# Peptides against a protein of PDB entry 6PSE, part 48

Target 1, 78 residues: chain A of PDB entry 6PSE
Amino acid sequence: PSEEEEYARLVMEAQPEWLRAEVKRLSHELAETTREKIQAAEYGLAVLEEKHQLKLQFEELEVDYEAIRSEMEQLKEA

## One batch from the design tools (peptide; made by RFdiffusion4, then SolubleMPNN)

Design b2_p14_8_s4 (from b2_p14_8, 6 letters changed)
Fold by OpenDDE base, seed 3:
Structure b2_p14_8_s4 (fold): chain B 78 residues (1-78), chain C 78 residues (1-78), chain A 14 residues (1-14)
Amino acid sequence: as target 1 above (78 residues)
Amino acid sequence: as target 1 above (78 residues)
Amino acid sequence: DEIEEFFKKILEES
Protein backbone atom coordinates (compact mmCIF):
# COMPACT_ATOMS: atom_id res chain seq x y z
CA PRO B 1 0.00 0.00 0.00
CA SER B 2 1.04 3.61 -0.58
CA GLU B 3 2.00 5.91 2.28
CA GLU B 4 -1.19 7.83 1.64
CA GLU B 5 -3.29 4.67 2.02
CA GLU B 6 -1.44 3.71 5.19
CA TYR B 7 -1.95 7.17 6.67
CA ALA B 8 -5.63 7.09 5.76
CA ARG B 9 -5.99 3.78 7.59
CA LEU B 10 -4.17 5.18 10.62
CA VAL B 11 -6.57 8.14 10.76
CA MET B 12 -9.57 5.84 10.37
CA GLU B 13 -8.51 3.58 13.23
CA ALA B 14 -7.08 6.27 15.54
CA GLN B 15 -8.44 7.17 18.97
CA PRO B 16 -9.77 10.68 19.69
CA GLU B 17 -6.64 11.62 21.64
CA TRP B 18 -4.41 10.89 18.65
CA LEU B 19 -6.78 12.70 16.29
CA ARG B 20 -6.79 15.84 18.45
CA ALA B 21 -3.01 15.80 18.57
CA GLU B 22 -2.87 15.39 14.79
CA VAL B 23 -5.24 18.35 14.28
CA LYS B 24 -2.97 20.47 16.48
CA ARG B 25 0.15 19.33 14.61
CA LEU B 26 -1.35 19.99 11.18
CA SER B 27 -2.74 23.37 12.27
CA HIS B 28 0.70 24.42 13.44
CA GLU B 29 2.40 23.27 10.24
CA LEU B 30 -0.23 24.99 8.12
CA ALA B 31 0.23 28.27 9.99
CA GLU B 32 4.01 28.16 9.56
CA THR B 33 3.83 27.15 5.91
CA THR B 34 1.29 29.90 5.22
CA ARG B 35 3.55 32.49 6.84
CA GLU B 36 6.49 31.31 4.75
CA LYS B 37 4.41 31.39 1.58
CA ILE B 38 3.31 34.97 2.26
CA GLN B 39 6.86 36.03 3.05
CA ALA B 40 8.10 34.49 -0.19
CA ALA B 41 5.45 36.37 -2.18
CA GLU B 42 6.28 39.68 -0.48
CA TYR B 43 9.96 39.19 -1.16
CA GLY B 44 9.26 38.22 -4.77
CA LEU B 45 7.29 41.40 -5.38
CA ALA B 46 10.06 43.47 -3.83
CA VAL B 47 12.61 41.93 -6.19
CA LEU B 48 10.29 42.54 -9.14
CA GLU B 49 10.08 46.21 -8.19
CA GLU B 50 13.86 46.44 -7.93
CA LYS B 51 14.21 44.83 -11.34
CA HIS B 52 11.69 47.28 -12.79
CA GLN B 53 13.56 50.29 -11.40
CA LEU B 54 16.82 48.91 -12.73
CA LYS B 55 15.24 48.41 -16.15
CA LEU B 56 14.15 52.06 -16.24
CA GLN B 57 17.63 53.23 -15.27
CA PHE B 58 19.14 51.00 -17.93
CA GLU B 59 16.86 52.38 -20.64
CA GLU B 60 17.66 55.95 -19.58
CA LEU B 61 21.37 55.25 -19.81
CA GLU B 62 20.91 53.65 -23.24
CA VAL B 63 19.34 56.88 -24.50
CA ASP B 64 22.19 58.98 -23.12
CA TYR B 65 24.78 56.57 -24.48
CA GLU B 66 23.32 56.55 -27.99
CA ALA B 67 23.24 60.37 -28.00
CA ILE B 68 26.94 60.65 -27.21
CA ARG B 69 27.85 57.72 -29.48
CA SER B 70 26.05 59.36 -32.38
CA GLU B 71 27.71 62.72 -31.76
CA MET B 72 31.12 61.07 -31.55
CA GLU B 73 30.52 59.14 -34.77
CA GLN B 74 29.54 62.35 -36.57
CA LEU B 75 32.75 64.04 -35.44
CA LYS B 76 34.86 61.12 -36.65
CA GLU B 77 33.19 61.07 -40.05
CA ALA B 78 33.37 64.87 -40.56
CA PRO C 1 -12.71 34.71 23.53
CA SER C 2 -10.34 34.77 20.55
CA GLU C 3 -11.01 32.71 17.44
CA GLU C 4 -8.04 30.57 18.39
CA GLU C 5 -9.51 29.85 21.82
CA GLU C 6 -12.89 29.04 20.31
CA TYR C 7 -11.31 26.67 17.79
CA ALA C 8 -9.28 24.98 20.52
CA ARG C 9 -12.47 24.35 22.48
CA LEU C 10 -14.19 22.97 19.40
CA VAL C 11 -11.35 20.48 18.84
CA MET C 12 -11.40 19.47 22.50
CA GLU C 13 -15.12 18.74 22.50
CA ALA C 14 -15.40 17.29 18.99
CA GLN C 15 -16.46 13.74 18.13
CA PRO C 16 -14.10 11.37 16.29
CA GLU C 17 -15.98 11.80 13.00
CA TRP C 18 -15.44 15.57 13.05
CA LEU C 19 -11.81 15.14 14.05
CA ARG C 20 -11.13 12.75 11.17
CA ALA C 21 -12.74 15.18 8.74
CA GLU C 22 -10.65 18.03 10.17
CA VAL C 23 -7.43 16.02 9.78
CA LYS C 24 -8.36 15.42 6.15
CA ARG C 25 -9.16 19.10 5.56
CA LEU C 26 -5.96 20.33 7.19
CA SER C 27 -3.85 17.77 5.33
CA HIS C 28 -5.27 18.97 2.04
CA GLU C 29 -4.72 22.65 2.85
CA LEU C 30 -1.19 21.93 4.03
CA ALA C 31 -0.37 20.10 0.80
CA GLU C 32 -1.70 22.95 -1.35
CA THR C 33 -0.02 25.65 0.73
CA THR C 34 3.27 23.76 0.62
CA ARG C 35 3.08 23.52 -3.17
CA GLU C 36 2.41 27.25 -3.44
CA LYS C 37 5.27 28.06 -1.05
CA ILE C 38 7.69 26.01 -3.13
CA GLN C 39 6.50 27.63 -6.35
CA ALA C 40 6.85 31.10 -4.81
CA ALA C 41 10.43 30.30 -3.84
CA GLU C 42 11.22 29.05 -7.35
CA TYR C 43 9.74 32.17 -8.94
CA GLY C 44 11.62 34.37 -6.50
CA LEU C 45 14.91 32.80 -7.52
CA ALA C 46 14.06 33.22 -11.20
CA VAL C 47 13.37 36.95 -10.71
CA LEU C 48 16.60 37.33 -8.75
CA GLU C 49 18.51 35.79 -11.63
CA GLU C 50 16.84 38.13 -14.13
CA LYS C 51 17.68 41.14 -11.96
CA HIS C 52 21.27 39.96 -11.63
CA GLN C 53 21.68 39.62 -15.40
CA LEU C 54 20.19 43.08 -15.90
CA LYS C 55 22.56 44.51 -13.30
CA LEU C 56 25.54 43.08 -15.15
CA GLN C 57 24.32 44.56 -18.44
CA PHE C 58 23.79 47.92 -16.76
CA GLU C 59 27.30 47.96 -15.32
CA GLU C 60 28.77 47.04 -18.69
CA LEU C 61 26.91 49.93 -20.34
CA GLU C 62 28.08 52.31 -17.60
CA VAL C 63 31.68 51.45 -18.43
CA ASP C 64 31.13 52.03 -22.14
CA TYR C 65 29.25 55.27 -21.48
CA GLU C 66 31.96 56.69 -19.23
CA ALA C 67 34.60 55.87 -21.82
CA ILE C 68 32.81 57.80 -24.57
CA ARG C 69 31.82 60.62 -22.21
CA SER C 70 35.42 61.05 -21.14
CA GLU C 71 36.66 61.05 -24.73
CA MET C 72 34.04 63.62 -25.73
CA GLU C 73 34.92 65.84 -22.78
CA GLN C 74 38.60 65.73 -23.73
CA LEU C 75 37.78 66.79 -27.28
CA LYS C 76 35.69 69.73 -26.06
CA GLU C 77 38.40 70.94 -23.71
CA ALA C 78 41.24 70.56 -26.28
CA ASP A 1 3.42 38.99 -15.91
CA GLU A 2 2.73 35.45 -14.70
CA ILE A 3 5.11 35.60 -11.73
CA GLU A 4 3.85 38.97 -10.52
CA GLU A 5 0.25 37.80 -10.74
CA PHE A 6 1.14 34.64 -8.84
CA PHE A 7 2.65 36.64 -5.97
CA LYS A 8 -0.27 39.06 -5.93
CA LYS A 9 -2.72 36.17 -5.78
CA ILE A 10 -0.95 34.72 -2.75
CA LEU A 11 -1.10 38.03 -0.93
CA GLU A 12 -4.72 38.64 -1.88
CA GLU A 13 -5.70 35.25 -0.47
CA SER A 14 -4.00 36.00 2.86
Scores: peptide ipSAE 0.681, ipTM 0.878, DockQ to the pose 0.969
Fold by OpenDDE base, seed 5:
Structure b2_p14_8_s4 (fold): chain B 78 residues (1-78), chain C 78 residues (1-78), chain A 14 residues (1-14)
Amino acid sequence: as target 1 above (78 residues)
Amino acid sequence: as target 1 above (78 residues)
Amino acid sequence: DEIEEFFKKILEES
């Protein structure tokens, strides 16, 4: 039998004391995993904001670069 | 009593049938939350990589910009 | 942005 099938059998045959302990265990793991999920989302949004700000700076530099490049080209052609 | 205290009392007084159902519910929620946590982590890493690549491109452009700026300055001073 | 929407969804559910 698979681990899932074995676990299902355990739950089916378990006494109330084991079941209460399992509810407690699962509740704790769920709370912890939920916290981690939220933290990951918050961190991800922060990185997205950083990337966005960097993109804006990059685009500003591109504009300045093209302006100087064009001026240099005009000077060389004149 | 708090919701947590009420839930604790419910678990303590619950029959095996309710407890087995609660184990099943919590197991399902844990599995779903775990999947979302993993997905969030993967997306976070992807965004970090994108930001890193953008930073490299930005730094390359800065080098090129400073080169042209310096050349332009030399031409104006000469 | 798909990733942004995913993160926002998580935080909205919390």
Scores: peptide ipSAE 0.681, ipTM 0.877, DockQ to the pose 0.974
Fold by OpenDDE base, seed 1:
Structure b2_p14_8_s4 (fold): chain B 78 residues (1-78), chain C 78 residues (1-78), chain A 14 residues (1-14)
Amino acid sequence: as target 1 above (78 residues)
Amino acid sequence: as target 1 above (78 residues)
Amino acid sequence: DEIEEFFKKILEES
């Protein structure tokens, strides 16, 4: 039997006191996991914003670089 | 009374059938929330890696740009 | 962006 099947059997055969304790345990774990999920999403969005700003700066520099490179090449070939 | 206090009272006064159903519900929500948390963490790491690679490229271009800029400035001032 | 939308969805549901 899988762990899931064994757990299901335990729940089915458990006394009310155990069931109440399990509800409390699961509620606590759900609250903690939910908090962690939210924090992960907030952090992810922050990194995305940083990446976006960096990409904009990179593209601007690339344009400026190509302009200077082209001018330099022309001066050398003249 | 707060919603938390009302929920606690409900759990305390509930019959075994309700308690088993609540364990099942909470287990399901915990599993889903856990999956989402893990996925959020994986996505976050992926974005971090992309940002890191972009930063390396930006720094390389910045060095090359400053070199050409300096050479051009010298040529103009000579 | 799929990743951005995923994160936003999580925060909207919270």
Scores: peptide ipSAE 0.682, ipTM 0.878, DockQ to the pose 0.985
Fold by OpenDDE base, seed 2:
Structure b2_p14_8_s4 (fold): chain B 78 residues (1-78), chain C 78 residues (1-78), chain A 14 residues (1-14)
Amino acid sequence: as target 1 above (78 residues)
Amino acid sequence: as target 1 above (78 residues)
Amino acid sequence: DEIEEFFKKILEES
C-alpha cells in the first residue's frame, strides 16, 4: 500500500480528538505555505520590474552606441 | 468574534464525519498551494537568470560604448 | 508575460 492509502485509512479510523488535531495541523501548514506562495509572487513581480527597467536602459544605450558608431564610421569613410 | 474564533468553535463541536471531510479538503488545498508555491519559486529563479543575462549584456555594451566615446573624444581634442 | 500573469493571479486570489 502507498503512503497515501495508509494515510487515508488512518483518517478513516481516527478518533475525533486526532481529527481535530489534524485539522489544526493542516490549517497551520496551509497558512504557512500560502504566505510563502504570496511572498514568492511579490518577489517575482519585483524582479520582473527590475528586469524591465534594465531592458529600457539597455535599449537606450544601444541607441546612443549606434549613433556614435555611425558617426565614427562616417569619419573613417570620408 | 473573529472568523478564526468561529472556525475554531466549529472544529471543536464538529462530528467525525465533518472532521474527516475537512481533513480531506485541507489536504487537497495544501497540495495545490504547495504546487503553486514551487512553481512561483521556479518562475522567480527563471526571471532572476534572465535579468542576470541582461545585466551582463548591458555591461558589455557599456564597455564598447565607452571605448568608442573615448576614441571620439580623443579625435576632437587632437 | 506568462510569468507575470501567474504572479498576479496568485496575489489576486489571496
Scores: peptide ipSAE 0.681, ipTM 0.878, DockQ to the pose 0.978

## One batch from the design tools (peptide; made by RFdiffusion4, then SolubleMPNN)

Design b2_p15_1_s1 (from b2_p15_1, 5 letters changed)
Fold by OpenDDE base, seed 4:
Structure b2_p15_1_s1 (fold): chain B 78 residues (1-78), chain C 78 residues (1-78), chain A 15 residues (1-15)
Amino acid sequence: as target 1 above (78 residues)
Amino acid sequence: as target 1 above (78 residues)
Amino acid sequence: SELEEQRRYLAELEA
């Protein structure tokens, strides 16, 4: 049987004391996992904002670079 | 009483049938939240990698820009 | 935008 099937059987045959402990365990793990999910989302957003700002800076530098490159190319062709 | 205290009391006074249902519910929510956490982490990692590549491109462009700027400045001063 | 979508997503998670 799969681990899921074995776990399901354990739950079905479990005493109330074990079930209460399992509810407590699962509640704790769910709370921790939820916090970790939020933290991962916060991190992703922070990095996305940083990337966006970097992209704006990069695009500004590209404009400045192309201006100088074009001027230099014109001087070389003159 | 807090929602947590009320929930704890419900668990303590619950029948085995309710407890088994609650274990099933919590297991399902934990599985879903875990998947969502992993997806959020994967997204954050992807954005981080994109930001890193963009940073490398930006730094390369800065070097190229300063080289041309310096050459142009030297030509103006000559 | 992607940034706005992620902000909304996070806001929903923290609500």
Scores: peptide ipSAE 0.386, ipTM 0.859, DockQ to the pose 0.112
Fold by OpenDDE base, seed 1:
Structure b2_p15_1_s1 (fold): chain B 78 residues (1-78), chain C 78 residues (1-78), chain A 15 residues (1-15)
Amino acid sequence: as target 1 above (78 residues)
Amino acid sequence: as target 1 above (78 residues)
Amino acid sequence: SELEEQRRYLAELEA
């Protein structure tokens, strides 16, 4: 039997004291995992904001670069 | 009493059938929240990789831009 | 935008 099937059997045969302890354990793990999920989302958002600002700077530099490149090319052709 | 205290009292006074259902509910929510946490982490990593590649491209363009700018400045000063 | 979508997502998680 899979671990999932064995766990399900354990839950069905368990006494109330074990079940209460399991509810407490699962509630604690759920709270911690929820905090970790939020933290991961906050980190992802921070990196995304940094990437967005960098992209804007990159696009501005591309415009400036093309302007100078074009001017230089004109001077060489003349 | 707080909702947490009321919930704790409910767990202590609950019948085995309710406790088994609560274990099942919490297990399901924990599994879903865990998947969401992993997904958020994977998303953050993907954005981080994109930001890193963009930064490399930006630094390369900055070097090329400074080279042309310097050459243009030299031509104007001569 | 993707940035706005992620801000909304985080806001929903923290609500």
Scores: peptide ipSAE 0.385, ipTM 0.858, DockQ to the pose 0.111
Fold by OpenDDE base, seed 5:
Structure b2_p15_1_s1 (fold): chain B 78 residues (1-78), chain C 78 residues (1-78), chain A 15 residues (1-15)
Amino acid sequence: as target 1 above (78 residues)
Amino acid sequence: as target 1 above (78 residues)
Amino acid sequence: SELEEQRRYLAELEA
C-alpha cells in the first residue's frame, strides 16, 4: 500500500488521544507553512521591486546612450 | 476565551468522528498551502533570475556608454 | 501590472 493509504488506515484505526495529537501536529505545521509562504511572497515582491527600479535605470541609460550616439553620428557626418 | 482556547476545548471534547474529519481537513489545507509556498518560492526565483539578466545587460550598456562618453570628451578636448 | 498583482497577492495573504 502507498504511504497515503497506510496513513489513512492509521487515522481510521487511531484512538482519540492519537487523533488529538495529530490535529495539534497538523495545526502547527499549517501555521509554519503559512508563515513560510508569506515570507516567500514577500521576498518575491522585494526582488520584483528591485528589478523594476533597475529597469527604470536601464531605460534612462538607453535614452542617454542614444542621445550621445546620435550626437556622435552627426558630428561624424558633418 | 480566545479563539485559540475555544478551539483547543473543542478538540479536547470532540468525538473520534469529528477528530478524523479535522485531521482530513488540516491535511488538505496543509497540502494546498505547501503547494502555494512552493509556487511563491519558484516565482521569487524566476524574478531573481530576470533581475540578474537585466543587471548584466545594464552593466554592458554602462561600459558602452562610458566608451562613447570618453570618445566624445576626447574629441571635444582636441 | 505584475508588481501590482504581487502586491495584491501579498496583501491578501497578510489580511
Scores: peptide ipSAE 0.389, ipTM 0.858, DockQ to the pose 0.110
Fold by OpenDDE base, seed 3:
Structure b2_p15_1_s1 (fold): chain B 78 residues (1-78), chain C 78 residues (1-78), chain A 15 residues (1-15)
Amino acid sequence: as target 1 above (78 residues)
Amino acid sequence: as target 1 above (78 residues)
Amino acid sequence: SELEEQRRYLAELEA
């Protein structure tokens, strides 16, 4: 039998005391995993905001660069 | 009583059939939340890599921009 | 935007 099938059998044959302990264990793990999920999402958002700000700065610099490049090119062609 | 205290009481007084159902519910939610946590982490990593590549491009453009700016400044001062 | 979508997603998680 698979681990999943064995676990299912254990749950079916378990006494109330074991079941209550398992509910407590699973509740704890769910709470921790939920917190970790939120933390991961918060981190992702923070990095995304940083990337967005960097993109804006990059685009501004591109505009300035093209302006100077064009002026320089005109001077060299004269 | 708090929701947590009420839930604890429910678990203490519950019949085996309810407890087995709760184990199944919590197991399902834990599996889903775990998957979502991993997805959030993977997304954050992807954005971080994109930000890093953008930073490299930005730094390269800064170098090129300063070179042209300096050359242009020298021409204007001559 | 992607940024707005992620903000909304996080807001839903923390609600």
Scores: peptide ipSAE 0.384, ipTM 0.858, DockQ to the pose 0.110

Design b2_p15_1_s2 (from b2_p15_1, 4 letters changed)
Fold by OpenDDE base, seed 4:
Parts: structure tokens; sequence; C-alpha cells
Structure b2_p15_1_s2 (fold): chain B 78 residues (1-78), chain C 78 residues (1-78), chain A 15 residues (1-15)
């Protein structure tokens, strides 16, 4: 039997006191995991925003660079 | 009474059938929330790595841009 | 580096 099947059996055969304790445990873990999920999401969003700003700056610099490169090429060919 | 206090009372007064159902519900939500947490973390890491690569490219382009700008300035001053 | 620290923090969340 899988661990999941064994756990399911434990739940079915458990006394109310064990079940109440398990509800409390799972509620606590769910609350903690939810906080961690939100934290990870907020961090990811912050990094994404920073990356987006950096990309805009990079694209602007590429345009400026190509403009100077083209001007330099024209000056050297003359 | 707070919603948390009301929930705690429900758990204490609940029959085994309700408690088993609640364990099942919480287990399911915990599994889903855990997957979402991991997904958020993996996404954040991916974006962070992309941002880092972009930053390196940006810094390289800045160096190249300043080199051409300086060369152009020298040519125009001559 | 800051990147390494951030990677560590994210990895801890995934563990």
Amino acid sequence: as target 1 above (78 residues)
Amino acid sequence: as target 1 above (78 residues)
Amino acid sequence: SELEEDRRRLAELEA
C-alpha cells in the first residue's frame, strides 16, 4: 500500500481526538504554506518589475548605441 | 467571537464524519497550496536568473557604448 | 552575491 493509502486508512480508523489534532495540524501547515506562497509570489513580482525596467533601459541603450555606431561608420567611410 | 474562535468551536463539537471530511478538505488544499508555492518560487528564480543575464548584457553594452561615444567625441574634436 | 542569496532564499521555499 502507498503512504497515501496508509494515511487514508489511519484517518478512517482514527478516534475523534486524533482527528481534531490532525485538523489543527493541517490548518497550521496550510496557513504557513499560504504565507510562504504569497511571499514567493510577491518576490517574483518584484523581480519581474525590476527586470522589465531593466529591459526598457537596455532597449533604449541599444537604440542609442546603433545610432552612434551608424554615425561612426558613415564618418569612417567619408 | 472571531471566525477563528467559531471554527475552533465547530472542530471541538464536530462528529467524526465531519472531522474526517475536514481532514480530507485541508489535505487537498494543503497539496494545492504547496504546488502553488513551489510554482511561485520556481518562477521567481527563473525571472531572477533572466534579470541577472540581462543585467550582464546591459553592463557590457554600456561599456561598448561609452567606448564608441568616446571615440566619436575624439573624432569630432580633431 | 545578491543573486546567490536570492537563489538560496527561493530554493529554501521550494524545499
Scores: peptide ipSAE 0.158, ipTM 0.833, DockQ to the pose 0.080
Fold by OpenDDE base, seed 3:
Structure b2_p15_1_s2 (fold): chain B 78 residues (1-78), chain C 78 residues (1-78), chain A 15 residues (1-15)
Amino acid sequence: as target 1 above (78 residues)
Amino acid sequence: as target 1 above (78 residues)
Amino acid sequence: SELEEDRRRLAELEA
């Protein structure tokens, strides 16, 4: 039998005391997992914001670079 | 009474049929939340890698920019 | 590096 089938059988045959304990266990795990999910999302958002700021700086530098490159090219061709 | 206290009371007084249903519900929510947590983590990692690549490109452009700027400055001062 | 540390932390969350 698969672990899933065995677990299902345990739930079907379990006494109320075991079931209450299982509800408590699952509630705890759900709370922890939810916290971790939120934490992961917050971290991802922070990195995304950093990337966005870096991209803006990169684009500004590209504009400045192209301006100087163009001026330099004109000087060399004259 | 707080929602938490009220829920705890429900669990204490619940019949086995309700408890089994609650175990099933919590198991489902835990599985879903776990999937979402993993998805959030994967997203964060992807953004982090993108930011890293962008930073490398930015640093390369800075080097090139400084080289041209220096050459241009020398031409203007000569 | 900071990047390596962040990668490790994220990997632990995915486990």
Scores: peptide ipSAE 0.156, ipTM 0.833, DockQ to the pose 0.082
Fold by OpenDDE base, seed 2:
Structure b2_p15_1_s2 (fold): chain B 78 residues (1-78), chain C 78 residues (1-78), chain A 15 residues (1-15)
Amino acid sequence: as target 1 above (78 residues)
Amino acid sequence: as target 1 above (78 residues)
Amino acid sequence: SELEEDRRRLAELEA
């Protein structure tokens, strides 16, 4: 049998004391995993914001670059 | 009493049928939350890599910009 | 590098 099937059987045959302990265990793991998920999401958001700021800076520099490039091209052609 | 205390009391007084259902519920939520955590982590990594690539592009443009700026400055001062 | 450290941290979360 698969681990999943074995676990399911265990749950079906378990006494209340074991079940209560399992509820406690799962609740704890769920809480921890939830915190980790939130942390990962917060990190992702922070990086996204940084990337966005960098993009804005890049676009601004690109505009400045094209301005100078164009000016220099005009001067060379005159 | 707090919600946590009420839940704890419920678990203590619960019948096996309820406990089995609760184990099933918590297992399901844990699985879902775990998947979401992984997804959040993967997203964060992707954004981080994109930011890194953008940073490299920005630095390259900055070098090019400074080169043109310097050339233009020299031409104007001549 | 910071990038490598961040990658490692994210990988730990995914493990």
Scores: peptide ipSAE 0.158, ipTM 0.833, DockQ to the pose 0.083
Fold by OpenDDE base, seed 1:
Structure b2_p15_1_s2 (fold): chain B 78 residues (1-78), chain C 78 residues (1-78), chain A 15 residues (1-15)
Amino acid sequence: as target 1 above (78 residues)
Amino acid sequence: as target 1 above (78 residues)
Amino acid sequence: SELEEDRRRLAELEA
């Protein structure tokens, strides 16, 4: 049997004291995992915002670069 | 009493059938929250890598831009 | 580096 099936059997056969302890354990883990999820999401959003700002700067520099490159090319051809 | 205290009392007074259902509910929520946490972390990592590559490209373009700008400045001064 | 530190932090969350 899978670990999931074995766990399910344990829950069905468990005494109330074990079940209460398990509810407490799972509640704690859920709270911690929820905090970690939120933290991961916030971090990802921050990096995304930084990437976006960098992309805007890159695109601005590309425009300036092409302008100078084109002017230089014209001067060389003349 | 706080909601936490009321919940704790409910758990202590609950019948085994309710406790088993609560273990099942919490297990499900924990599994979902865990998947969401991992997904958020993976997304953050992907964006971070993209940002890094973009930064390298930006720095390369800055070098090329300054080279052309300097050459153009020299031509204008001569 | 900052990138290496960020990668480590994200990897810890994925574990």
Scores: peptide ipSAE 0.163, ipTM 0.833, DockQ to the pose 0.078

Design b2_p15_1_s4 (from b2_p15_1, 6 letters changed)
Fold by OpenDDE base, seed 2:
Structure b2_p15_1_s4 (fold): chain B 78 residues (1-78), chain C 78 residues (1-78), chain A 15 residues (1-15)
Amino acid sequence: as target 1 above (78 residues)
Amino acid sequence: as target 1 above (78 residues)
Amino acid sequence: SSLEEDRRYLAELEA
């Protein structure tokens, strides 16, 4: 039998005291996992915003670079 | 009374049938939240890697830009 | 935009 099937049987045959303890355990794990999920999402958003700002800076530098490159090319061809 | 205190009392006074249903509910929510946490972490890592690659490209462009800028400055001062 | 879609996705995960 799978672990899932064994766990299901345990829950079916468990006494109220065990069930209350299991509710408490699962509630605690859910709260912790939820906090971790939120932290991961917040971190992802922060990095995404940093990447976006960097992209804007990169695009601005590309414009400046092409301007100087073009000026240099004109000077060489004249 | 707080929602937490009310929930605690509900668990204390609940029948086995309710408790089994609550274990099932919490297990389901925990599984879903765990998947979401993993997805958020994977997403954050992907964005971080993209930001790093963009930074490398930006730094390379800065080097090229400074080279041309310096050459232009020398031409103007000669 | 891709950025806006990504922001919405992350915001939904935080909710």
Scores: peptide ipSAE 0.279, ipTM 0.847, DockQ to the pose 0.084
Fold by OpenDDE base, seed 4:
Structure b2_p15_1_s4 (fold): chain B 78 residues (1-78), chain C 78 residues (1-78), chain A 15 residues (1-15)
Amino acid sequence: as target 1 above (78 residues)
Amino acid sequence: as target 1 above (78 residues)
Amino acid sequence: SSLEEDRRYLAELEA
């Protein structure tokens, strides 16, 4: 039997006291995992915003670079 | 009474059938929330790596830009 | 590095 099947059997055969304790345990783990999920999402969003700002700066620099490169090429060929 | 206090009272007064259903519900929510947490973390890591690569490219372009800018300034002043 | 610290943090969340 799988761990899932064994756990299901445990739950079905458990007394109320064990079940109440399991509800408490699962509630605690859910609250903690939810907090961690939110934190991970917030962090990811912050990094995404930073990447976006950097991309804009990069694209601006590329335009300026190509302008100077083109002018330089013209001067050298003349 | 707070929602937490009311929930605690519900759990204490609940029958085994309700408790088993609550264990099942909480287990399902925990599994889903855990998956979401992992996905958020993986996404954040991917964005972080992309930002890092972009930063390296930006820094390289800055160096190249300053080089041609300086050369252009020298040519114009001569 | 800051990047290494961030990677470690995210990896710990995934574990």
Scores: peptide ipSAE 0.243, ipTM 0.842, DockQ to the pose 0.080
Fold by OpenDDE base, seed 3:
Structure b2_p15_1_s4 (fold): chain B 78 residues (1-78), chain C 78 residues (1-78), chain A 15 residues (1-15)
Amino acid sequence: as target 1 above (78 residues)
Amino acid sequence: as target 1 above (78 residues)
Amino acid sequence: SSLEEDRRYLAELEA
């Protein structure tokens, strides 16, 4: 039998005391996992914001670069 | 009483049938939350990698920009 | 924008 099937059987045959303990365990794990999910999301947002700022800087530099490149080209063609 | 206290009392007084249902519910929620956590982590990683690539491009452009700037300065000083 | 969409997605995950 799969672990899942064995677990299901255990739940079916378990006494109330075990079931209460299992509810407690699952509740704890759910709380922890939820916290971790939120933390991951928050981290992702932070990185996303950093990337956005970097992109803006990059685009600004591109503009400046093209300006100088164009000026240089004109000087060399004269 | 807080919701948490009320819930705890419910668990303590619940019949086995309710407890089994609660185990099932919590297991389901845990599975879903776990999946969401993983998705959030993967998303964050993807953004991080994109940021890294952008940073490399930015640094390369900075080098090129400084080269042209320096050359331009020399031409103007001559 | 892409950024706004991403922000919303992450916000939903945090909810």
Scores: peptide ipSAE 0.277, ipTM 0.847, DockQ to the pose 0.084
Fold by OpenDDE base, seed 1:
Structure b2_p15_1_s4 (fold): chain B 78 residues (1-78), chain C 78 residues (1-78), chain A 15 residues (1-15)
Amino acid sequence: as target 1 above (78 residues)
Amino acid sequence: as target 1 above (78 residues)
Amino acid sequence: SSLEEDRRYLAELEA
């Protein structure tokens, strides 16, 4: 049987004391995992915003670079 | 009483059938939240890698831009 | 547009 099936069987045959302890354990793990999820999302958003700002700066520099490159090329050909 | 205290009392007074249902509910929520956490982490990593590559490209362009800018300035001053 | 979609996705995860 799979681990999931074995766990399900354990829950079905468990005494109330075990079930209460399991509810407490799962509640704790859920709270911790939720906090970790939120932290991961916040970090992802921060990096995304940094990437966006960098992209804007890069695009601006590309425009300036192409302008100077073109001017330089014209001067060399003349 | 706080919601936490009320919930704790409910768990203490609950019948086995309710406790089994609560274990099932919490297990499901934990699995979903865990998946979301992993997805958020993977997304953050992907964006971080993209930002890093963009930064390298930006730094390379800055070097090229400064070289052309300096050359152009010298030509204008001569 | 892509950035806004990504922001919305992350905001939903934080909710």
Scores: peptide ipSAE 0.274, ipTM 0.846, DockQ to the pose 0.085

